# Ledger of designs, part 31: peptides against a protein of PDB entry 4QMF

Target 1, 175 residues: chain A of PDB entry 4QMF
Amino acid sequence: ESSFMTLFPKYRESYLKTIWNDVTRALDKHNIACVLDLVEGSMTVKTTRKTYDPAIILKARDLIKLLARSVPFPQAVKILQDDMACDVIKIGNFVTNKERFVKRRQRLVGPNGNTLKALELLTKCYILVQGNTVSAMGPFKGLKEVRRVVEDCMKNIHPIYHIKELMIKRELAKR

## One batch from the design tools (peptide; aimed at target 1 A118 H158 M167)

Design b2_p21_2_s3 (made by RFdiffusion4, then SolubleMPNN; from b2_p21_2, 8 letters changed)
Fold by OpenDDE base, seed 4:
Structure b2_p21_2_s3 (fold): chain B 175 residues (1-175), chain A 21 residues (1-21)
Amino acid sequence: as target 1 above (175 residues)
Amino acid sequence: DEELDEELDKLSKEILEEAER
């Protein structure tokens, strides 16, 4: 049997408690067991003797990883679909200066979240910026693009260059 | 950087508006 565990921050505890029955129900459809440990602050998923698809445990692993990083359940649960992939991008290690970090992170989001929303449309991904991580869900190609834009932004490469590039690619794909 | 920020916001809004059409 295979199992995976993910730690979650304390501020996420209340939400996880409220949705854990939904998590359990979603994973039960695949005969994946799950445990929420409030003392340790962890989520665990594991295969059972009734698990038919051995690969689904990896998606379950991704589910709890996304939930730990503040992705809401209705979105995170989509990871169990075959055509859906995800990425959790650590952004806190690119800049040591807190003010610079905040500025670059805010640049990625943009006023009213416009930049992030535009990036979501261009890449056909869901993107959530929280704390020191960016969580993304979508097609593999889109995720690759998201990671590039996000990491480059934290490296002080302005997102405008990538957005323009993605716009061109999108227009070409419509033909 | 500020100029690029403004340009990016403008472009982002255009992308969003196009998607709503």
Scores: peptide ipSAE 0.717, ipTM 0.961, DockQ to the pose 0.933
OpenDDE base, seeds 1, 2, 3, 5: peptide ipSAE 0.713, 0.715, 0.711, 0.711; ipTM 0.961, 0.961, 0.960, 0.960

Design b2_p21_2_s4 (made by RFdiffusion4, then SolubleMPNN; from b2_p21_2, 9 letters changed)
Fold by OpenDDE base, seed 4:
Structure b2_p21_2_s4 (fold): chain B 175 residues (1-175), chain A 21 residues (1-21)
Amino acid sequence: as target 1 above (175 residues)
Amino acid sequence: MEELDEEAEKLSNEILEEAKR
């Protein structure tokens, strides 16, 4: 049997409590057990003797990872689909200056989140910027692009360059 | 860099509007 655990920050506790029955129901379909530990502040997923697909536990692992990083359940649960992958990108360690960090993070998001929304469209990914992490869900190819844009942005390479590149690629793909 | 921010906003809006069509 396989088991995976992730810790979650205190501010996430209330939400996780409200949706945990939904998590349980979703994982029950795959005979994956799950536990929310409010004392430790952790989520755990486990295979059972009835788990048919051994690979689903890895998706369950990803599910709790996404939930811990503020991805809402209706979106996060899509990770259980075969065609869906995810990535959690740590962005807090690229710059030591907090003000610079905030500025670069805001540049990634853009006004009204428009830069991020554009990136979502171009990469066919869901992207959430929260705290010191960026969570993304989508096709593997799109996720690689997202990571590049995100990390480069934190390295002071403006997202506009990548947006232009992705636009060109998209136009070429339509042909 | 501010100029690039403005350009990014413009282009992002164009992309978003195109997607609504």
Scores: peptide ipSAE 0.611, ipTM 0.943, DockQ to the pose 0.941
OpenDDE base, seeds 1, 2, 3, 5: peptide ipSAE 0.607, 0.601, 0.602, 0.605; ipTM 0.942, 0.941, 0.941, 0.942

Design b2_p21_3 (made by RFdiffusion4)
Pose (drawn by RFdiffusion4):
Structure b2_p21_3 (pose): chain A 175 residues (1-175), chain P 21 residues (1-21)
Amino acid sequence: as target 1 above (175 residues)
Amino acid sequence: DEELDEELEELAEKIIKEHEE
């Protein structure tokens, strides 16, 4: 009955093609069927007659979505867990110009990826920047903070104010 | 913007270092 599909770029195909057996196995634990269409370049997840809890299909949809945005499989299967949520942030329709987009995304990740790593440490979330998207996984509150930072960064508001704020909040909680 | 970037990089390095300790 329930079926969700997503598209993936070609540079991702090879990775998925070699790890797909691991995906259907992880999904087999929940009795969710999945198909990888190479010609179309898509992934599909479906519920079956023997699926215990159909609602997990939503998580399965998130899994293949994370897989379409260059999130590694070992990190991605965590979405099938309970205390895990995700958020794939679209950053394409903020800037019409291509140079400024790269400038702000590069500002988002920063030198040596340090400021991106700093966000991971402060929001307690896994964050991955890829092309037109920023994929995040972890606690709901930290996810809200990540979306806030990313969206406010793709708009010309620098991430330094947010990082400082989160650092102050963390030290205040330390007390 | 350059000054904010430099300040943010220093802050990020500090946060990473504290985490590694």

Design b2_p21_3_s1 (made by RFdiffusion4, then SolubleMPNN; from b2_p21_3, 10 letters changed)
Fold by OpenDDE base, seed 4:
Structure b2_p21_3_s1 (fold): chain B 175 residues (1-175), chain A 21 residues (1-21)
Amino acid sequence: as target 1 above (175 residues)
Amino acid sequence: EEELDEELDKLSREILEEKER
């Protein structure tokens, strides 16, 4: 039997309580047990004797990880699909200056989220910037590209260079 | 940097519009 636990911040508690029945139902389809601990502020997933696919527990692990980082349930639950991967990119440790951190994070998002939306289209990923992390879901190739753009942005490499590169790559892939 | 920010936003909007077509 395998078990995974993820802590979540206090501000996420209300939402998680609201959707936990949906989480339970989604995982029940795979005979994965789950527990929401409001005292500790944790989510746990665990295989049961009826779990058919042992690999599904890893996806369940990823599900609670995504939920802890503010990914909404309707999006996060897609991680249970075979063709879907995810990445949680820590961005809070690239810059010590808070003001600089906020500026670079905002640059990644762009006005009205336009930069982020463009990046999502180019990489075929879902991307959420929240707090000190960026959560992404999609194909492995796209996730690799997202991580590069995100980390480079936090290293003061302007996203425009990567966006232009991705545009070129997209055009080449259509040929 | 401000110029690049403006250019990026313009480019981003163009990408979004192209997808809607």
Scores: peptide ipSAE 0.698, ipTM 0.947, DockQ to the pose 0.962
OpenDDE base, seeds 1, 2, 3, 5: peptide ipSAE 0.695, 0.697, 0.695, 0.695; ipTM 0.946, 0.946, 0.946, 0.946

Design b2_p21_3_s2 (made by RFdiffusion4, then SolubleMPNN; from b2_p21_3, 10 letters changed)
Fold by OpenDDE base, seed 4:
Structure b2_p21_3_s2 (fold): chain B 175 residues (1-175), chain A 21 residues (1-21)
Amino acid sequence: as target 1 above (175 residues)
Amino acid sequence: DEELDKELDELSKEILEEKKR
């Protein structure tokens, strides 16, 4: 038997409580057990004797990881699909200056979230910028592209260069 | 940077509009 645990911030507790029954039901379909520990502030997933697919526990691990990073359940639960992957990108360690960090993070999102939405379309990914992390879900190829854009943005490489590149790649792929 | 920010926003809007077509 294998298990994975992730911690979540206090501000996430209320939401996790409200959706935990849904998490349980989703994981029960795969015979994965789960526990929400409000005292410790942790989520745990565990295989059971009835777990048929040993690989599903890794997806369950990813599920709780995404939930801990503020990804809504209806989106996060899609990680249980075979063709769906995810990435949690830590962005808080690229810049020491708080103001600079905020500016670069905001640049990634753009006015009204337009930049982020455009990036989602170009990479066929879901992307959520929250706190010191960026959570992404989608195909592996798209995830690699997202990570590059996100990290480069935090390194002061303007996203416009990557967006233009991705646009070109998209057009080429249609041919 | 401000100029690039504006250009990026315009480009982003274009991308979003293209999807609606």
Scores: peptide ipSAE 0.701, ipTM 0.955, DockQ to the pose 0.958
OpenDDE base, seeds 1, 2, 3, 5: peptide ipSAE 0.698, 0.698, 0.697, 0.697; ipTM 0.954, 0.954, 0.954, 0.954

Design b2_p21_3_s3 (made by RFdiffusion4, then SolubleMPNN; from b2_p21_3, 9 letters changed)
Fold by OpenDDE base, seed 4:
Structure b2_p21_3_s3 (fold): chain B 175 residues (1-175), chain A 21 residues (1-21)
Amino acid sequence: as target 1 above (175 residues)
Amino acid sequence: EEELDKELDELSRKILEEKER
């Protein structure tokens, strides 16, 4: 039997309480047990004797990881699909100056989220910037591209260079 | 940097508009 636990921040508690029945139902389809601990502030997923696919526990692990980082349930639950992967990119350790951090994070998002939405289209990924992390869901190739753009942005490499590159790659892929 | 920010936003909007077509 395998078990995974993820801590979540206090501000996420109310939402997680609201959707936990949905989480339980989704995981029950795969005979994965789950527990929400409001005292500790943790989520746990665990295989049972009825779990058919042992690999599904890893996806369940990813599910609670995504939920802990503010990904909404309707999106996060897609991780249980075979063709869906995810990545949680820590961005808080690239810059020590808070103002610089905020500026670079905002640059990644862009006005009205336009930059982020464009990046989502180019990589065929879902991307959420929240706090000190960026959560992404999609194909492995797209996730690799997202991580590069995100980390480089935090390293003061302007996203415009990557966006232009991705546009070129997209055009080449259509041929 | 401000110039690049503006250019990026314009480019992003173009990408979004193309998808809607």
Scores: peptide ipSAE 0.706, ipTM 0.952, DockQ to the pose 0.961
OpenDDE base, seeds 1, 2, 3, 5: peptide ipSAE 0.703, 0.705, 0.703, 0.702; ipTM 0.952, 0.951, 0.951, 0.951

Design b2_p21_3_s4 (made by RFdiffusion4, then SolubleMPNN; from b2_p21_3, 9 letters changed)
Fold by OpenDDE base, seed 4:
Structure b2_p21_3_s4 (fold): chain B 175 residues (1-175), chain A 21 residues (1-21)
Amino acid sequence: as target 1 above (175 residues)
Amino acid sequence: EEELDKELNKLSEEILKEKER
């Protein structure tokens, strides 16, 4: 049997309690067991004797990882689909100065979230910026592009250069 | 940097509008 565990921050506890029955139901379809430990602040997924697809446990691992990083359940549960991948990008270690970190993170999001929304469209990904992480879901190619833009932004490479590049690539793909 | 921020926002808005069409 295989198992995976992830910790979640305290502020996420109330939400996770609310949706945990839905998590259980979604994973039950695949005969994956799950446990929410409110004392430790952890989520665990594990295969059972009835698990028929060995690969689904990896998707379950990704599900709890996404949930721990504030991705809402209706979006996070899509990771169980065969064509859906995800990435959790740590952004908190690129800059030591807190003010500079906040500024670069805000630049990634943009006014009214416009930059992030544009990036989502260009990459065909879902993207959530929360705390010290960026969570993304979508095709592998799109995820690679998202990670590049996100990390470069935190390295003080302005997102506009990547956005322009992605626009060109998108136009070429439509032909 | 401020100029680039403004340009990026403008470009982003254009991208968003194109999808609505």
Scores: peptide ipSAE 0.690, ipTM 0.947, DockQ to the pose 0.959
OpenDDE base, seeds 1, 2, 3, 5: peptide ipSAE 0.688, 0.689, 0.685, 0.687; ipTM 0.947, 0.947, 0.946, 0.947

Design b2_p21_4 (made by RFdiffusion4)
Pose (drawn by RFdiffusion4):
Structure b2_p21_4 (pose): chain A 175 residues (1-175), chain P 21 residues (1-21)
Amino acid sequence: as target 1 above (175 residues)
Amino acid sequence: EHEELDEELEELAEKIIEEAE
């Protein structure tokens, strides 16, 4: 009955093609069927007659969505867990110009990826920047903070104020 | 202004990473 599908770019195809057997196995634990269409370049997840809890299909949809945005499989299967939520942030329709988009996304990740790593440490979330999207995984509150930072960064508001704020909050909680 | 903010943010990020090590 329930079926969700997503598209993936070609540079991702090789990776998925070699790790797909691991995906259908992880999904087999929940009795969710999945197909990988190479010509169309898509992934599809479906519920079956023998699926125990159909709602997990939502998590399965998130899994293939994370896989379409260059999130590594070992990190991605964690979405099938309970205390895990995700958020794939679209950053394409903030800037009409291409140079400024790169400027703000590069500001988002920063030198040596340090400021991006700093966000991971402060929001306690896994964050991955790829093309037109920023994929995040972890606690709901930290996810809200990540979306806030990313969205406010793709708009010309610098991430330094947010990082400082989160650092102050963390030290205040340390007390 | 943006260059200064970037430098300050990089120093802050390095500090936060060192503390987490």

Design b2_p21_4_s1 (made by RFdiffusion4, then SolubleMPNN; from b2_p21_4, 7 letters changed)
Fold by OpenDDE base, seed 4:
Structure b2_p21_4_s1 (fold): chain B 175 residues (1-175), chain A 21 residues (1-21)
Amino acid sequence: as target 1 above (175 residues)
Amino acid sequence: DEEKLDEELEELSKKILEEAR
């Protein structure tokens, strides 16, 4: 038997409480048990004796990880699909200056979220920028690209260079 | 110039979004 636990911030508690029945139902289909601990502020997933696919527990682990980082359930639950991968990118440690951090994070998002939306289209990923993390879901190749753009942006490498590169790659793939 | 790059990125982003419509 395998189990994984993740902590979640206090501000996420109310939402997690509201969707936990849905989480339970989704995981029950795979015979994965789950527990929401409001005292500790944690989510736990566990294999059971009825768990058939041993690999699904890793996806369940990823599910609670995504939920802890503010990904909404209807999106996060897609991680249970075989063709879906995810990445949680920590961005809070690249810059010590808070104002500089906020500026670079905002640059990644762009006006009206246009930069982020464009990046989602180019990489075929879902991307959520929240707090000190960026959560992404999609194909592995796309996730690799997202991480590169995100981390480089926090390192003060402007996203435009990567966006142009991705555009070229996309055009080549359409042919 | 970062401001110039920001503007160019915004224009490019809009273009990408328009193409997806």
Scores: peptide ipSAE 0.729, ipTM 0.965, DockQ to the pose 0.967
OpenDDE base, seeds 1, 2, 3, 5: peptide ipSAE 0.727, 0.727, 0.726, 0.727; ipTM 0.965, 0.965, 0.965, 0.965

Design b2_p21_4_s2 (made by RFdiffusion4, then SolubleMPNN; from b2_p21_4, 10 letters changed)
Fold by OpenDDE base, seed 4:
Structure b2_p21_4_s2 (fold): chain B 175 residues (1-175), chain A 21 residues (1-21)
Amino acid sequence: as target 1 above (175 residues)
Amino acid sequence: DEEKLDKELDELSREILEEAR
């Protein structure tokens, strides 16, 4: 048997409580057990004797990881699909100055979320910027691109350079 | 100039979004 556990912040507790039955139902289809521990503030997923796909536990692990980082359930549950991958990018340790951190994080989002939405389109990914992490879901190649843009932005490399590059790549792919 | 690049990025982003519509 295999099990994975992730901690979640206190502010996420109320939401997780409301959707946990849905999590359970989704994982039951794969014979994966799950536990929400409100005292510890953790989520756990476990294989059972009825688990037929040994790889699904890793996706279940990713599911609870995404949920812990504020990805809504209707989006996070898509990780259970074979063609869907994810990445949780830690951005909190690139800059020591809090104000500088906030500024660079906001640059990733842009006015009205335009930059983030554009990046989502270019990479064919879902992207959520929350707290000290950026969560992304999509194809592996897109995820790689997202991580590069995100980390470089936190390193004070302006996203515009990457966006232009991705635009060119997208245009080439259309042909 | 970061402010200039920020503005250009927003403009470019909006163009990308408009193209997708």
Scores: peptide ipSAE 0.736, ipTM 0.966, DockQ to the pose 0.953
OpenDDE base, seeds 1, 2, 3, 5: peptide ipSAE 0.734, 0.734, 0.732, 0.732; ipTM 0.966, 0.966, 0.965, 0.966

Design b2_p21_4_s3 (made by RFdiffusion4, then SolubleMPNN; from b2_p21_4, 10 letters changed)
Fold by OpenDDE base, seed 4:
Structure b2_p21_4_s3 (fold): chain B 175 residues (1-175), chain A 21 residues (1-21)
Amino acid sequence: as target 1 above (175 residues)
Amino acid sequence: MEEELEEELNKLSEEILEESR
């Protein structure tokens, strides 16, 4: 038997309570058990004797990881699909100054979220910037690109350079 | 220089969004 546990912040508790039945139903299709512990503030996924796909537990692990980082359930549950991967990028350790951190994080989002939306389109990923993490879902190639842009932005490399590069790559691929 | 880059990035982002519509 394999099990994975993730902690979630207190502000996420109310939402997780509301969607946990949906989580349970989604995982039941794969014979994966799950537990929401409100005292500890944790989510756990476990294989059962009826689990037929040993790899699905890793996707279940990723599901609860995404949920803990504020990804909404309708999006997070897509991780159970074979063609979907995810990445949770920790951005809180790149800058010690809080104001500088906020500024660089905001640069990833851009006015009206335009920068983030553009990056999503270019990489074919879903991207959520929340707190000290960036959560991304999509193809592996796109995820690698997202991580590079995100980390470089936190290192004070402006996203425009990567956006231009991705635009060029996209145009070349259409040909 | 940062402000100029931000403006340029916003323009490019808008172009990408428009092309996707």
Scores: peptide ipSAE 0.619, ipTM 0.945, DockQ to the pose 0.983
OpenDDE base, seeds 1, 2, 3, 5: peptide ipSAE 0.610, 0.613, 0.607, 0.597; ipTM 0.943, 0.943, 0.942, 0.941

Design b2_p21_4_s4 (made by RFdiffusion4, then SolubleMPNN; from b2_p21_4, 9 letters changed)
Fold by OpenDDE base, seed 4:
Structure b2_p21_4_s4 (fold): chain B 175 residues (1-175), chain A 21 residues (1-21)
Amino acid sequence: as target 1 above (175 residues)
Amino acid sequence: EEEKLDEELDKLSKEILEEAR
């Protein structure tokens, strides 16, 4: 038997309470047990004796990780699909100056979220920028690209260089 | 320089979004 736990911030509690029945139902299909601990502020997933696929527990682990980082359930639950991967990128430790951090994070998002939406299209990923983390879901290759763009942006490498590169790659792939 | 790149990035992003429509 295997189990994984993740902590979630207090501001996420109300939402998690509202969707936890849906989480339970989704995981029940795979015979994975789950627990929401409001006192500790944690989510736990566990294999059961009826769990058939031993690998699904890792996806369940990823599910609660995504939920803890503000990914909405309808999107996060897609992680249970075989062809879906995810990444949670910590961005809060690249810059010590808070104002500089906010500026670089905003640059990643762009006006009206245009930069982020463009990056999603280019990488075929879902991307959520929230707090000190960026959550991404999609194909492994796309996730690798997202992480590179995100981390480089926080290192003050402007996203435009990567976006141009991704555009070229996309055009080549269409042929 | 950063401001210029920001503007260019926004323009490029919009182009990508328009192409996807």
Scores: peptide ipSAE 0.727, ipTM 0.964, DockQ to the pose 0.962
OpenDDE base, seeds 1, 2, 3, 5: peptide ipSAE 0.725, 0.726, 0.724, 0.724; ipTM 0.964, 0.964, 0.963, 0.963

Design b2_p21_5 (made by RFdiffusion4)
Pose (drawn by RFdiffusion4):
Structure b2_p21_5 (pose): chain A 175 residues (1-175), chain P 21 residues (1-21)
Amino acid sequence: as target 1 above (175 residues)
Amino acid sequence: SEEEEELLEKALEELEEELEE
């Protein structure tokens, strides 16, 4: 009955092709069927007659979505857990110009990926920047903070103010 | 961890330098 599909870019195909057996196995635990269409370049997740809880299909949809945005499989299967939520942030329709987009995304990740790592430490979330998207996984509150930072960064508001704020909040909680 | 604190301090310095530019 319930079926969700997503598209993936070609540079991701090889990785998925070799880890797909691990995906259908992880999904088999929940009795969710899944197909990988190489010609179309897509992934599909479906519920079956023998699925215990159909609502997990939403999580399964998130899984393949994370897999389409270059999130590694071991990190991605965590979405099938309970205390896990995700957010795939689209950053394509903020800047019409290509140079400025790269400028702000590179500002988002920063030198050696430090400021991106700093966000991971402060929001307690896994964050991955890829092409036109920023994929985030973890606590709902930290996810809200990540979306706030990313969206406000793709707009010309520098992430330094946010990082400072989160650092101050953290030290205040330390007390 | 100590390594995480050092990274955070470094990230703040890098952000301040980029904002001044």

Design b2_p21_5_s1 (made by RFdiffusion4, then SolubleMPNN; from b2_p21_5, 8 letters changed)
Fold by OpenDDE base, seed 4:
Structure b2_p21_5_s1 (fold): chain B 175 residues (1-175), chain A 21 residues (1-21)
Amino acid sequence: as target 1 above (175 residues)
Amino acid sequence: SAEDEKLLEEALKELEKEEKE
């Protein structure tokens, strides 16, 4: 039997408590057990003797990882679908200066969230910028593109350049 | 979808304006 655990920050505790029954129900369909430990501040998923698909535990692992990084449950639970992948991109280590970090992180979102919206549409991904991480869900190809844009943004390459490139590629693909 | 295309177009237009400023 396999087990995976992830820690979550204190500010997520209240939300996780409210949705944990939904998490349990979703995982029960796959005979995956789960535990929310409020003392330790952790989530655990485990295979059971009734788990039929051994690969589903990896998706369950990803589910709790996403939840720990502020992805809401209705979105995060989609990771259990076969065609859905995810990535959690650490962005906090690219820049030591806090002000510079915040500025570059904000560029990912852009005015009125337009930069992020464009990136989501072009990559067919869900993207959440929160704290020191960017969480993304979608097709594998799209996720690779998201990671490139996100990391380059933290390296002071403005997302608009990548967005333009993706737009061109999209137009070419329509022909 | 048609809605997605419209949203994309609008978002990109705004980004282009920002780049020019």
Scores: peptide ipSAE 0.063, ipTM 0.718, DockQ to the pose 0.554
OpenDDE base, seeds 1, 2, 3, 5: peptide ipSAE 0.035, 0.038, 0.035, 0.033; ipTM 0.663, 0.672, 0.655, 0.640; seeds 2, 5 fail the geometry check

Design b2_p21_5_s2 (made by RFdiffusion4, then SolubleMPNN; from b2_p21_5, 6 letters changed)
Fold by OpenDDE base, seed 2:
Structure b2_p21_5_s2 (fold): chain B 175 residues (1-175), chain A 21 residues (1-21)
Amino acid sequence: as target 1 above (175 residues)
Amino acid sequence: SEEDEKLLEQAIEDLEKELEE
């Protein structure tokens, strides 16, 4: 049997408690067991003897990983779909200066979230910026693009260059 | 869609404005 565990921050506890029955139900469909440990602040997923697809445990692992990083359940649960992948990008270690970090992170989001929405559109991904991580869900190709843009942004490469590039690629793909 | 194009245009405008600041 296989199992995976992830820790979650304290501020996430109340939400996780409210949706855990939904998590359980979603995973039960695949005969994956799950445990929410409020004392330790952890989520665990486990295969069972009834688990048919052994690979689904990896998606369950990703599910709890996403939930731990503030992805809402209705979105996170989509990771259980065969065509959906995800990435959790650590952005907190690119710069030491907190103000610079915040500025670059905000640059990625943009006014009214427009930059992030554009990136989501261009990559066909869901993207959530939270704390020191960026969570993304979507096709592998899109995820690769998201990671590039996100990391480059944190390295002070302005997102405009990537956005324009993606727009050009999008236009070319329409033909 | 037209809505998508508007979103992209707005995003570019926002980014260009930020570059000028």
Scores: peptide ipSAE 0.601, ipTM 0.942, DockQ to the pose 0.943
OpenDDE base, seeds 1, 3, 4, 5: peptide ipSAE 0.589, 0.587, 0.590, 0.580; ipTM 0.940, 0.939, 0.940, 0.938

Design b2_p21_5_s3 (made by RFdiffusion4, then SolubleMPNN; from b2_p21_5 with E2K E4D E9K L12I E17K)
Fold by OpenDDE base, seed 4:
Structure b2_p21_5_s3 (fold): chain B 175 residues (1-175), chain A 21 residues (1-21)
Amino acid sequence: as target 1 above (175 residues)
Amino acid sequence: SKEDEELLKKAIEELEKELEE
């Protein structure tokens, strides 16, 4: 049997407690067991003898990873769908200066969230910027694009340049 | 959707304007 464990920050505890029954119910449909350990601050998923699809445990792993990074359950649970992939992009290691980090991270969101919204539309992904990570969910090709934009942004390449490129590609694909 | 496309275009235009300033 396979199992995976993910630690979560303390500030996420209250939310995880409130939705854990929903997590359990969602995973029960696939005969995946799960445990919320409030002492350790961890979530665990594991296969059971009744687990039919051995690959679903990897999606369950991704589910708890997303939940640990503040993705809300109604969105995170979509990872269990066959056509849905995810990525958790670490952004905290690109810049040592905290102020510079915050500024570059804010560029991903942009004024009124317009930059993030544009990126979501172009990549057909859900994107959440929280703390030292960016969580994304969507098609694999879209996720690759998101990672490129996010990492380049932390390297001081403004997202608008990539957004323009993606827009051009989208228009060409419509023809 | 067409609505999303319009929102996208407007967002990009606003971002471009901010960068030019």
Scores: peptide ipSAE 0.108, ipTM 0.755, DockQ to the pose 0.633
OpenDDE base, seeds 1, 2, 3, 5: peptide ipSAE 0.060, 0.066, 0.077, 0.064; ipTM 0.708, 0.714, 0.726, 0.713; seed 5 fails the geometry check

